Peptides against a protein of PDB entry 8YR4. Designs and how they scored, part 174

Target 1, 309 residues: chain A of PDB entry 8YR4
Amino acid sequence: PRGSPALQLVVLICLGLMGLERALNVLVPIFYRNIVNLLTEKAPWNSLAWTVTSYVFLKFLQGGGTGSTGFVSNLRTFLWIRVQQFTSRRVELLIFSHLHELSLRWHLGRRTGEVLRIADRGTSSVTGLLSYLVFNVIPTLADIIIGIIYFSMFFNAWFGLIVFLCMSLYLTLTIVVTEWRTKFRRAMNTQENATRARAVDSLLNFETVKYYNAESYEVERYREAIIKYQGLEWKSSASLVLLNQTQNLVIGLGLLAGSLLCAYFVTEQKLQVGDYVLFGTYIIQLYMPLNWFGTYYRMIQTNFIDMEN

## One batch from the design tools (peptide; made by RFdiffusion4, then SolubleMPNN)

Design b2_p24_2_s1 (from b2_p24_2, 20 letters changed)
Fold by OpenDDE base, seed 5:
Structure b2_p24_2_s1 (fold): chain B 309 residues (1-309), chain A 24 residues (1-24)
Amino acid sequence: as target 1 above (309 residues)
Amino acid sequence: SLKEYLEKVEEQRKRLRELLEELE
């Protein structure tokens, strides 16, 4: 943010906390591996208790599971509130200034409530996009790269290759299927707007509809528009299920291939039992932010479409 | 209030549309 050195310092602190989250994402699985190995070896209680206590502390800092945020993530989110408010206010003022520069004809063709809804959607869209790019896309790509490097250095080149191929295929299919789905969503939104326009026009002309006893005709016309909308909605929803299942299959195949390979190396005594648990834990940890990637890529596309209108 | 201002602007726009439809 230009003009506030205090907000610039907060941004730098948030970036430092994001770096700490990336380090925790590597350390937590390593400590969990070490616990499993110490349990397998029947290590002395003092070593086990220290490793468990360290793991629980790191897990508190990281957070874990669907919907649980760690202390570091909560602190980052808290500090970012002021930066988000500054960015939101700046975007809102830019949109408002731009609306005042638009032609009188553009303003006359639109309802004031629609113009405000466009402004609010535009502001939320840009702020949401920026927050998503900074806090979800960039960190997820960083975690994938760190994962490939870690598995390539500490396990075998084959594990790094499996993670690379799985994540590359996942991202590529997510983009391709989401672009394909955008056509169905645009058609659905156009039909929704047309259905709403017909309902509003029928209600605004209520006296004329009553005069001609055309109520049954307008209801049937509205029913046909709803059926057409629901046909497009079904295609949009079915395409979402197809995306989610395709993503699940890619992750499942990567998990299967890597788990079988890890199990094989454990049987050959090249890896320990804890290394099998580490691989499974790390892949599941990578999957959690990636599941949101498809939803947010769709938000990005929607926000670009809403910004072009 | 912002709501009352928006209602006044919407009423002015409605009147202006009605006037434009009468001129066509």
Scores: peptide ipSAE 0.000, ipTM 0.287, DockQ to the pose 0.014
Fold by OpenDDE base, seed 3:
Structure b2_p24_2_s1 (fold): chain B 309 residues (1-309), chain A 24 residues (1-24)
Amino acid sequence: as target 1 above (309 residues)
Amino acid sequence: SLKEYLEKVEEQRKRLRELLEELE
């Protein structure tokens, strides 16, 4: 946005809001810890009520409940609409200009509808990929790094190591299993398109099918195509369940190891009861954006493949 | 015959591809 100071200011505000989201991801667990400690100490109602009200306000700003987006994330998304529209229009004009520079032989070999669909896919893929990298991948990696630093400094080096090993293993397995799964999804999509093309072709030729009494043959051919599709769909769906279960096991093992270590340090009076709750809530909070990471990594791969074609 | 039907379906598929190459 070099030519519009208003759009530059909106980008800076969006970056500031992203920084605020990172701060909220640290503060929300800290305030929840403080509530548990105040409850354990039977602190005066005024101190407890103020801390609870502050926690609920911070949680409203953060969001991160089951399917709820926070106020800060919604405000960022709203402000980003103008930047996304500017970027989309710029990419669309660049693609359109490039298409007009291509040889007449390239245009004669391709349909105007295919060319427009390539332009729309290219624009959507670039804009979607950039928005996804900036708003989901980079913030999630930043939250993991901030989490490792926080636990290493304020708890013990062992907690930082557990979070590091858990998140590194989670990310590595997510990438490896998603790449493996992408083969099954490509095969499924190819078979889906072939099955749909056969159904459309048979329905467009319904007069010829009726003339030759070939309805039973077309139905059986379509049934065989459905069975082949369902076999590939099952592999794709089963591979997703395997990914989700593997992710759940890694987070569960990290939560178990860290919770046992935290409980041990609470029994030795090195940590407070609230610190046990902080660790559990922080790990679950890190898991929520990571659960979507596999879906998003696949979206990135699909968009790159759609840009290379 | 089923063979003549398959040949006509292939010919209509070819025409549909050609029409779906002229509309592109």
Scores: peptide ipSAE 0.006, ipTM 0.287, DockQ to the pose 0.014; fails the geometry check
Fold by OpenDDE base, seed 2:
Structure b2_p24_2_s1 (fold): chain B 309 residues (1-309), chain A 24 residues (1-24)
Amino acid sequence: as target 1 above (309 residues)
Amino acid sequence: SLKEYLEKVEEQRKRLRELLEELE
């Protein structure tokens, strides 16, 4: 971005974090392999515990599933908000200024019905996302229940308890933080609609704006409205990063506790190496749909609030 | 609602077209 050295530094930091994410994507599987090898060799508990702890720390940095919710990814997403807002604002102001430079004939020739169709397609996409969430949430809850039962019956009761506490805390925090962030999102969408309404009103009054040579004044008013919108958008986006990071922390703690306990029982020959792999894989598999649920619930709430206005 | 706003916008555009047809 030209004109802000602070934003240029943020872009460089974000690029560095993207490089770190790629390094983590290679390191996490390597450490996982090392754990399996150390378990197979019946290595000393201290070496095993250190390797497991290091793996879980790296996995916390990477995140679960596609890596989109790791600490590094969340930090990148958080820092990128200001860069995205700067770029969006600049593009919107350029488009708006260019629209005010166009001829009256261009403004009169445009049918409003095309803009309505774009809005209706947005709404239909939201409804599709809602259906997808319902179809993913119910199976995910079933998988959690099946997992708790499985670990309680085939593993020591401590594993079932860890999974139960981890998933219950994850779901509870997801609901509570999502309800909290809905307020910021409603405020954002209300201000977005007000900003769009001002732009449309300015373009409808194009003749009056041209008659008074007020194009610069209308662009500045639109800029102020965008700045107000972007202040609310930042709160909404930052609240999402907080949700994702909280979820990542809960899964990380559950993975740490369960992986250490599994590793200990494998060293005592109470469990097999395969049981350790199963536990870690199952926790990650439970996390993946839940992570997607958080992202889709975000998109759905955006679009649902856009439908209410 | 966005729909009511767009309907008002279409009414204003219709009036503006009628005014331009009267000026031609």
Scores: peptide ipSAE 0.000, ipTM 0.237, DockQ to the pose 0.013
Fold by OpenDDE base, seed 4:
Structure b2_p24_2_s1 (fold): chain B 309 residues (1-309), chain A 24 residues (1-24)
Amino acid sequence: as target 1 above (309 residues)
Amino acid sequence: SLKEYLEKVEEQRKRLRELLEELE
């Protein structure tokens, strides 16, 4: 935002808070590990109490793992409202100015409500996409990279490899299956529009339908259109279940492989009991934002399609 | 109201379409 130094400062603060969230995602599992190790070693109460208090404070800042409930995330979201409003207003004014530059023929061929809906969709798509890329995609990729580095440096390289393979496979399958699903969703939407058009046509021609006693024919034709729609809806829904199950299997296999390897190294006294808990906790924290990645990737694709039109 | 303005704009667009159809 070139026009307001105050908004630039807010953006910098939001970026700083995003960096803090990344640090918290590493620190919270570490402190939890330390608590488990201190409990196992029967450490002095003062050291344990300090570590527990620090953990609870860090967990309050991070939130319950959904990210959205953490103090830092809430503060970031609050501060970002003004930046979003500025961006939305700028995009809306650019679209509105562009609409006024379009030919009279273009305006006559469209209803005012459609033009406004195009402007609103365009504004929402750009602002939503930018906010999503900056606050969800980039941070999630950063957390994965930080996780790989952390496990490679502080654990055995095998843990870093498991995380890398699991996350890479998860992302790849999510993209591939989501692109495959987009075909079914487009077919479903096209059939929905065709079914609505048939219903509208039948209702507009109500007098003609009555004159020919064709009500049963129109009802059967509408029923066939509904059955065809439901067949496409089923394919769309079944493909979503397949995506979710594929994601769950990849997560489960990664968690299984890493947990077994951690357990083995704990039995060999190469790792502490707390390190097993750290791995499980950290992996679960990485998977939570990834569960939304498929929904978000669809939002990105929709927003890009809505910007190209 | 915004609604009344939109209705007036739609009415003007309808008249302009009718005039364009008369010119074709």
Scores: peptide ipSAE 0.000, ipTM 0.269, DockQ to the pose 0.014

Design b2_p24_2_s2 (from b2_p24_2, 21 letters changed)
Fold by OpenDDE base, seed 4:
Structure b2_p24_2_s2 (fold): chain B 309 residues (1-309), chain A 24 residues (1-24)
Amino acid sequence: as target 1 above (309 residues)
Amino acid sequence: SLEELEKKRKEIEEKLTEELKKEE
């Protein structure tokens, strides 16, 4: 943000907190590994208690993947509110200034409510897109890269390769299937708008419909429009299930391959029991943000389409 | 007026959306 050193400092703190989240994503599985190894070795209570306490503290900072946001993520989100508000206000003022520079004929041809709705959509789309890029897309890619490096350095190169192939295939299939399903969603939305417009037109012309005794004809046409909508809705919903199942299958195959390989190396005494737990925990931890990637990618596409119009 | 028709359109659209939400 140009002009406020305080907001620049908040951005730097938020970037630092994002870096801390990446470090926690590596450290939490490592400490959990260490607990399992210490328990297996029957280590002294003092070492175990320190490691467990450290793990619980790190886990509090990271949060749980199922709906409990970590302290660091909450602090980042809280601090970012001021930056988001500044960005939104700046975009809104730029759009508003641009609207005032537009020709009187453009303003006379468009209702004030449509103009405001375009401004609100534009502001939301830009601010949302920036937030998704900075806080979801970039961190997820960073976590994947960090994961590949970590497994390649501290395990075997085969683990790094499994993670790389699994994540690359997951991302590729997510993009391809999401682009494919976008056609069904557009068709559904178009048919929904057409069905709604027909219902409204029939109700606005109710007196005319009643005068001609055309009620049965309008009801049948509305029914046909609903059936057509439901057929498109089913395709949209079925395509989402197919996406989710494809994603789950890719992660499941990666988890299976890596878990079997890890179990084999534990049996050969090349890895410890804690390393098996680490691998499973880390893959599941990478899966959680990736599961949202398809939703973010769709939202990014929607926001771009809403900005081009 | 076209404005009254659009206002009625919005009110009907809101009512239809509320009724559809009550039937689910």
Scores: peptide ipSAE 0.000, ipTM 0.307, DockQ to the pose 0.021
Fold by OpenDDE base, seed 5:
Structure b2_p24_2_s2 (fold): chain B 309 residues (1-309), chain A 24 residues (1-24)
Amino acid sequence: as target 1 above (309 residues)
Amino acid sequence: SLEELEKKRKEIEEKLTEELKKEE
């Protein structure tokens, strides 16, 4: 936002809050580990009470687990509303100005409403994409890198390797399966548009259809188009379930391998019981934003496909 | 005219597309 120093300050504050969220994502599991270790050692109540109180305060700032967003995330989202509105309005005005320059050529085609709708969908898609990239993709990649570094330094190189392999495989499979799914979604959207076009043509020509008593024929053609659409919709939906299940299997295998390794090291007295709980909690915490990544990457591709048509 | 029918077709297709995108 080059035109407002106040909005630039808000962006800097939001970036600072994003850094604080990354620190909380490391600290919350550490404090939870410490509680479990203090409980296992039967530590004095005063030490336990301070650690629990500190954990609850950090968990309030972070959020998560109960479906509640943390205070830091809510504050970031609230401050970002003005930046998003400024960016959206600027993109809308640029597209509107460009449509007015094109309007001398486009007014000859009488498609001004369609163009405005494509432009509005395009603006919403681009603005949503940029916000998603900045607030979900980049932070998630940062949390993965921080996680690999943390596990490699404070546990063992083997844990860092498991997280690296699990997350690399998860991201690779998400991209590959989503690219494969995009073909089914394009085919579904093309068949949906063809089905709607047939319905609209039948309704506009209703007098002609009634004159020839062709209502049953048009209904049958529409039914065949719906069956064809539903066959493509099923492939799209089934491919989504397959993606989600593949993602769940990769995370499950990573959790299994790491949990077994943690349990083994606890039996050898190299790790404490709290370290087992830390690993499980941290992996589940990394999974939550990654599950959203698969959903939004699909939204991105949908918006790009909707802009190409 | 055929052009007015095509224009009405497009307006109806647009409205149908907007309603279906509000239900998703």
Scores: peptide ipSAE 0.000, ipTM 0.309, DockQ to the pose 0.022
Fold by OpenDDE base, seed 3:
Structure b2_p24_2_s2 (fold): chain B 309 residues (1-309), chain A 24 residues (1-24)
Amino acid sequence: as target 1 above (309 residues)
Amino acid sequence: SLEELEKKRKEIEEKLTEELKKEE
């Protein structure tokens, strides 16, 4: 956004808020650890109350409950609306100018409504992709790297290795299973379009169908098309459940391995009880953005497939 | 007519180019 210093400042503030979110993602588990350690040591109420109040304030800024967005994330999203609108409008104008540069024969051959729908889908897809990459993918990768560094430095190299292997396996399986699912989704969308086209054609030609008493035949063909569609829809939905379960198993195995190792080091008095709670809290916190990653990656693939059609 | 569509196309291209220049 070169022309508006105000929008540039908003982008810089949003980047600063993204950095603050990364800091909060480290600090919140640390403060929660400290609360557990202070409770275990039966520390004086004043120290405990201050640490709890600080934790609750940091947790309000971070969010991270199931379905709760943090204040910092909400503020970032709010400030970004103007930047997104500017970027969307610029992309819409570029697509529209490019469509006008295309031959008049292309515009006459395609219904203007299809061109507009392609432009709207194209714009929403590009703007959505950019916003998703900047606000979900990059921050999640940064949080993983920060997590690996943190656990490697403050715990043991084995914890960093467990997080690295768990997250690498999670990301790899997410990509591979999502690419595998794309085939089922493309087949489903193609069959949906074919089923819809057949229904529309049968309804537009209802007089001809009625003249030949072919109503039962058209209904049976439509039933067969629906059954075929539902078979593909089931494969798409079942593949989604398989993805979610595979992701859950990988995180569960990482959590199990790291929790057992942490519990062992607590029994050896190398770590405190709070460090066990920190590890579990941090891994679950890393999982939340990754679960959204799978959802948005699906949305991106949908939009990309919907642009190819 | 094809000529009226080309004229409308040019008017829209000019407006779009002016709006793009205001946003740069």
Scores: peptide ipSAE 0.014, ipTM 0.357, DockQ to the pose 0.020
Fold by OpenDDE base, seed 1:
Formats: structure tokens, sequence, C-alpha cells
Structure b2_p24_2_s2 (fold): chain B 309 residues (1-309), chain A 24 residues (1-24)
């Protein structure tokens, strides 16, 4: 972004955070290996607990295996909002100014194409929702229940309780924070529709705008509408980062509690080293579909709000 | 056709996005 040294610094920080994500992708497996080695060697509890805590902290920074919900990824996404808004505003203003140079026939074709695209998004959303409920929500709930039963029967009742509390808290916070986000999204979509209506009205009245040489005035009104929209978009996007970070924190705390408890039971020779690996793998497997749940519930809410307006 | 107008719109949006990437 030439012209804002602050935004250039944010871009450099985001690139640095992307480099840190790559370092975490190497460090997390190394620390995991070190835990397995320390468990195999029957190392002192203090050294083991410190290594497990360090691993979970690094895993919190990395997030789930794709890195999509890690603290570093969330921080990068949060910082990038301002850069994206700057670029989007510049693109929208250039498109809008260029559209005022094009013929009325092109504008009529665009309006009909946008209406068709909104209708197609509405139909694809309902089909997508049903597919998601059947193929992701129901299986994930089944996997959680199976996991609670498995850990309660084959490990200890404490493991089943940790998984139950972690997953219940995760689901509850996901629903509550997503309902809270719906308000910001509705406000954003209402302002987007108002901004589009102004653009369409200005373009339909192109001859009148040209007659009064009012192109600069209409561009400035459009810029003000975009700035107002971007203020609402920032709240929507920041609330998403907050959701993802809250989810990451809940899973991180569950992973910490369960991993420390597994490590303790391995030191007491009540569990094997393989059981520690199993617990960590299973919790991460439960987390992956749940991360998609927050993304898809967001997509559903988009499409419902896009049909209401 | 409506499809040709949408295609032309998409090409203009892509060109504007590429020009803006050169100015950043």
Amino acid sequence: as target 1 above (309 residues)
Amino acid sequence: SLEELEKKRKEIEEKLTEELKKEE
C-alpha cells in the first residue's frame, strides 16, 4: 500500500507472522517427539510437565493442523483487516469511476446479473446447509459422544469429564458468540445494500450526473458510504477473529489438562506411551470438524441474512 | 447475452485488481 507507512509496517508484520507459522510447523512436531522420548526414558515429572506445557503453548500459537485457527494466524488475520479494507476501497472506487465512463447497456446487464447471482447464492445456501448438517454436524456430535464413552471406559472417568467439559464449553461459546456476531453481520449487510443502491441509482442517472458534472460528488458520496460499510465490516471480521481465538483457547486448555493428566498416568505406569499419542491425536481429530462448524454456521447466517434483505 | 456482460465485467474487475497490485 504505497502512501501509508503504517499499513506498510502492518504488511511487514503480517509477513513476519507468516514466517513464524512456518517455524511453528517444524517446532510443534519436534516438541511432540521430545515428549514421547521423555516418556519412554521415564524422565522426571518436572522436566516432562515443562515440555508438555511448552508443546501445548506452541500448539496454541500454531492452532489446529492446518494453522487456520492458531493465535498467530488469528493475529495475522486481525492485522490484515485494515490492509484488505484499504485495497477493497481502492478497487471499489476505481470500478465505480470506470462504470461512470461505460454505457447504460452495460449497467442494465450488470444489475440483472447481480440479481441472478443473489438468487443463486440463496439456493446454494439451503442445499449447503442441509449437506453440512447431515455430513458434518451429526457425525461430529457422534464422534464427541463416542470419544467421551471411550475415554471414560478405557482411560479414567477424569478423561471423559475433561473431553465433555471442553467440547460442551466449545459448542456453547461457538453458539453464543456466533449469535452475537449475527447482529454485526446484519448491520454490515444492510449498509452494503444501501451502498449498492446508491451506486445503482447514480449509474442509472448517468446522463443527469454528466449534465451537472457531478461525477466527483457521486464518487465522494460513494467513498463515504464505503468508509461507513468498512467500519461495520471491521466489527464483523474482528468478531470472527475473537470467535476463532476463543475456540482455540478452549481446545488449548482441554489439550493442556488432558495431556498433563495422560503424562502423569504414564509416569505412574497406569497408561502406555501410545495412550498419550492416542489422546492427543483424538482431541485434534475432534477439533478439525468443530472448526469447520464455526465457518459454516457463519456461511448459513450470511445466506439467511442475504435472503432477508 | 447476460453471460457475455458478466464475463466482460469479470475481466474488467480482474484488470483493475492487477493494476492496483502494481500501484501497491
Scores: peptide ipSAE 0.000, ipTM 0.281, DockQ to the pose 0.034

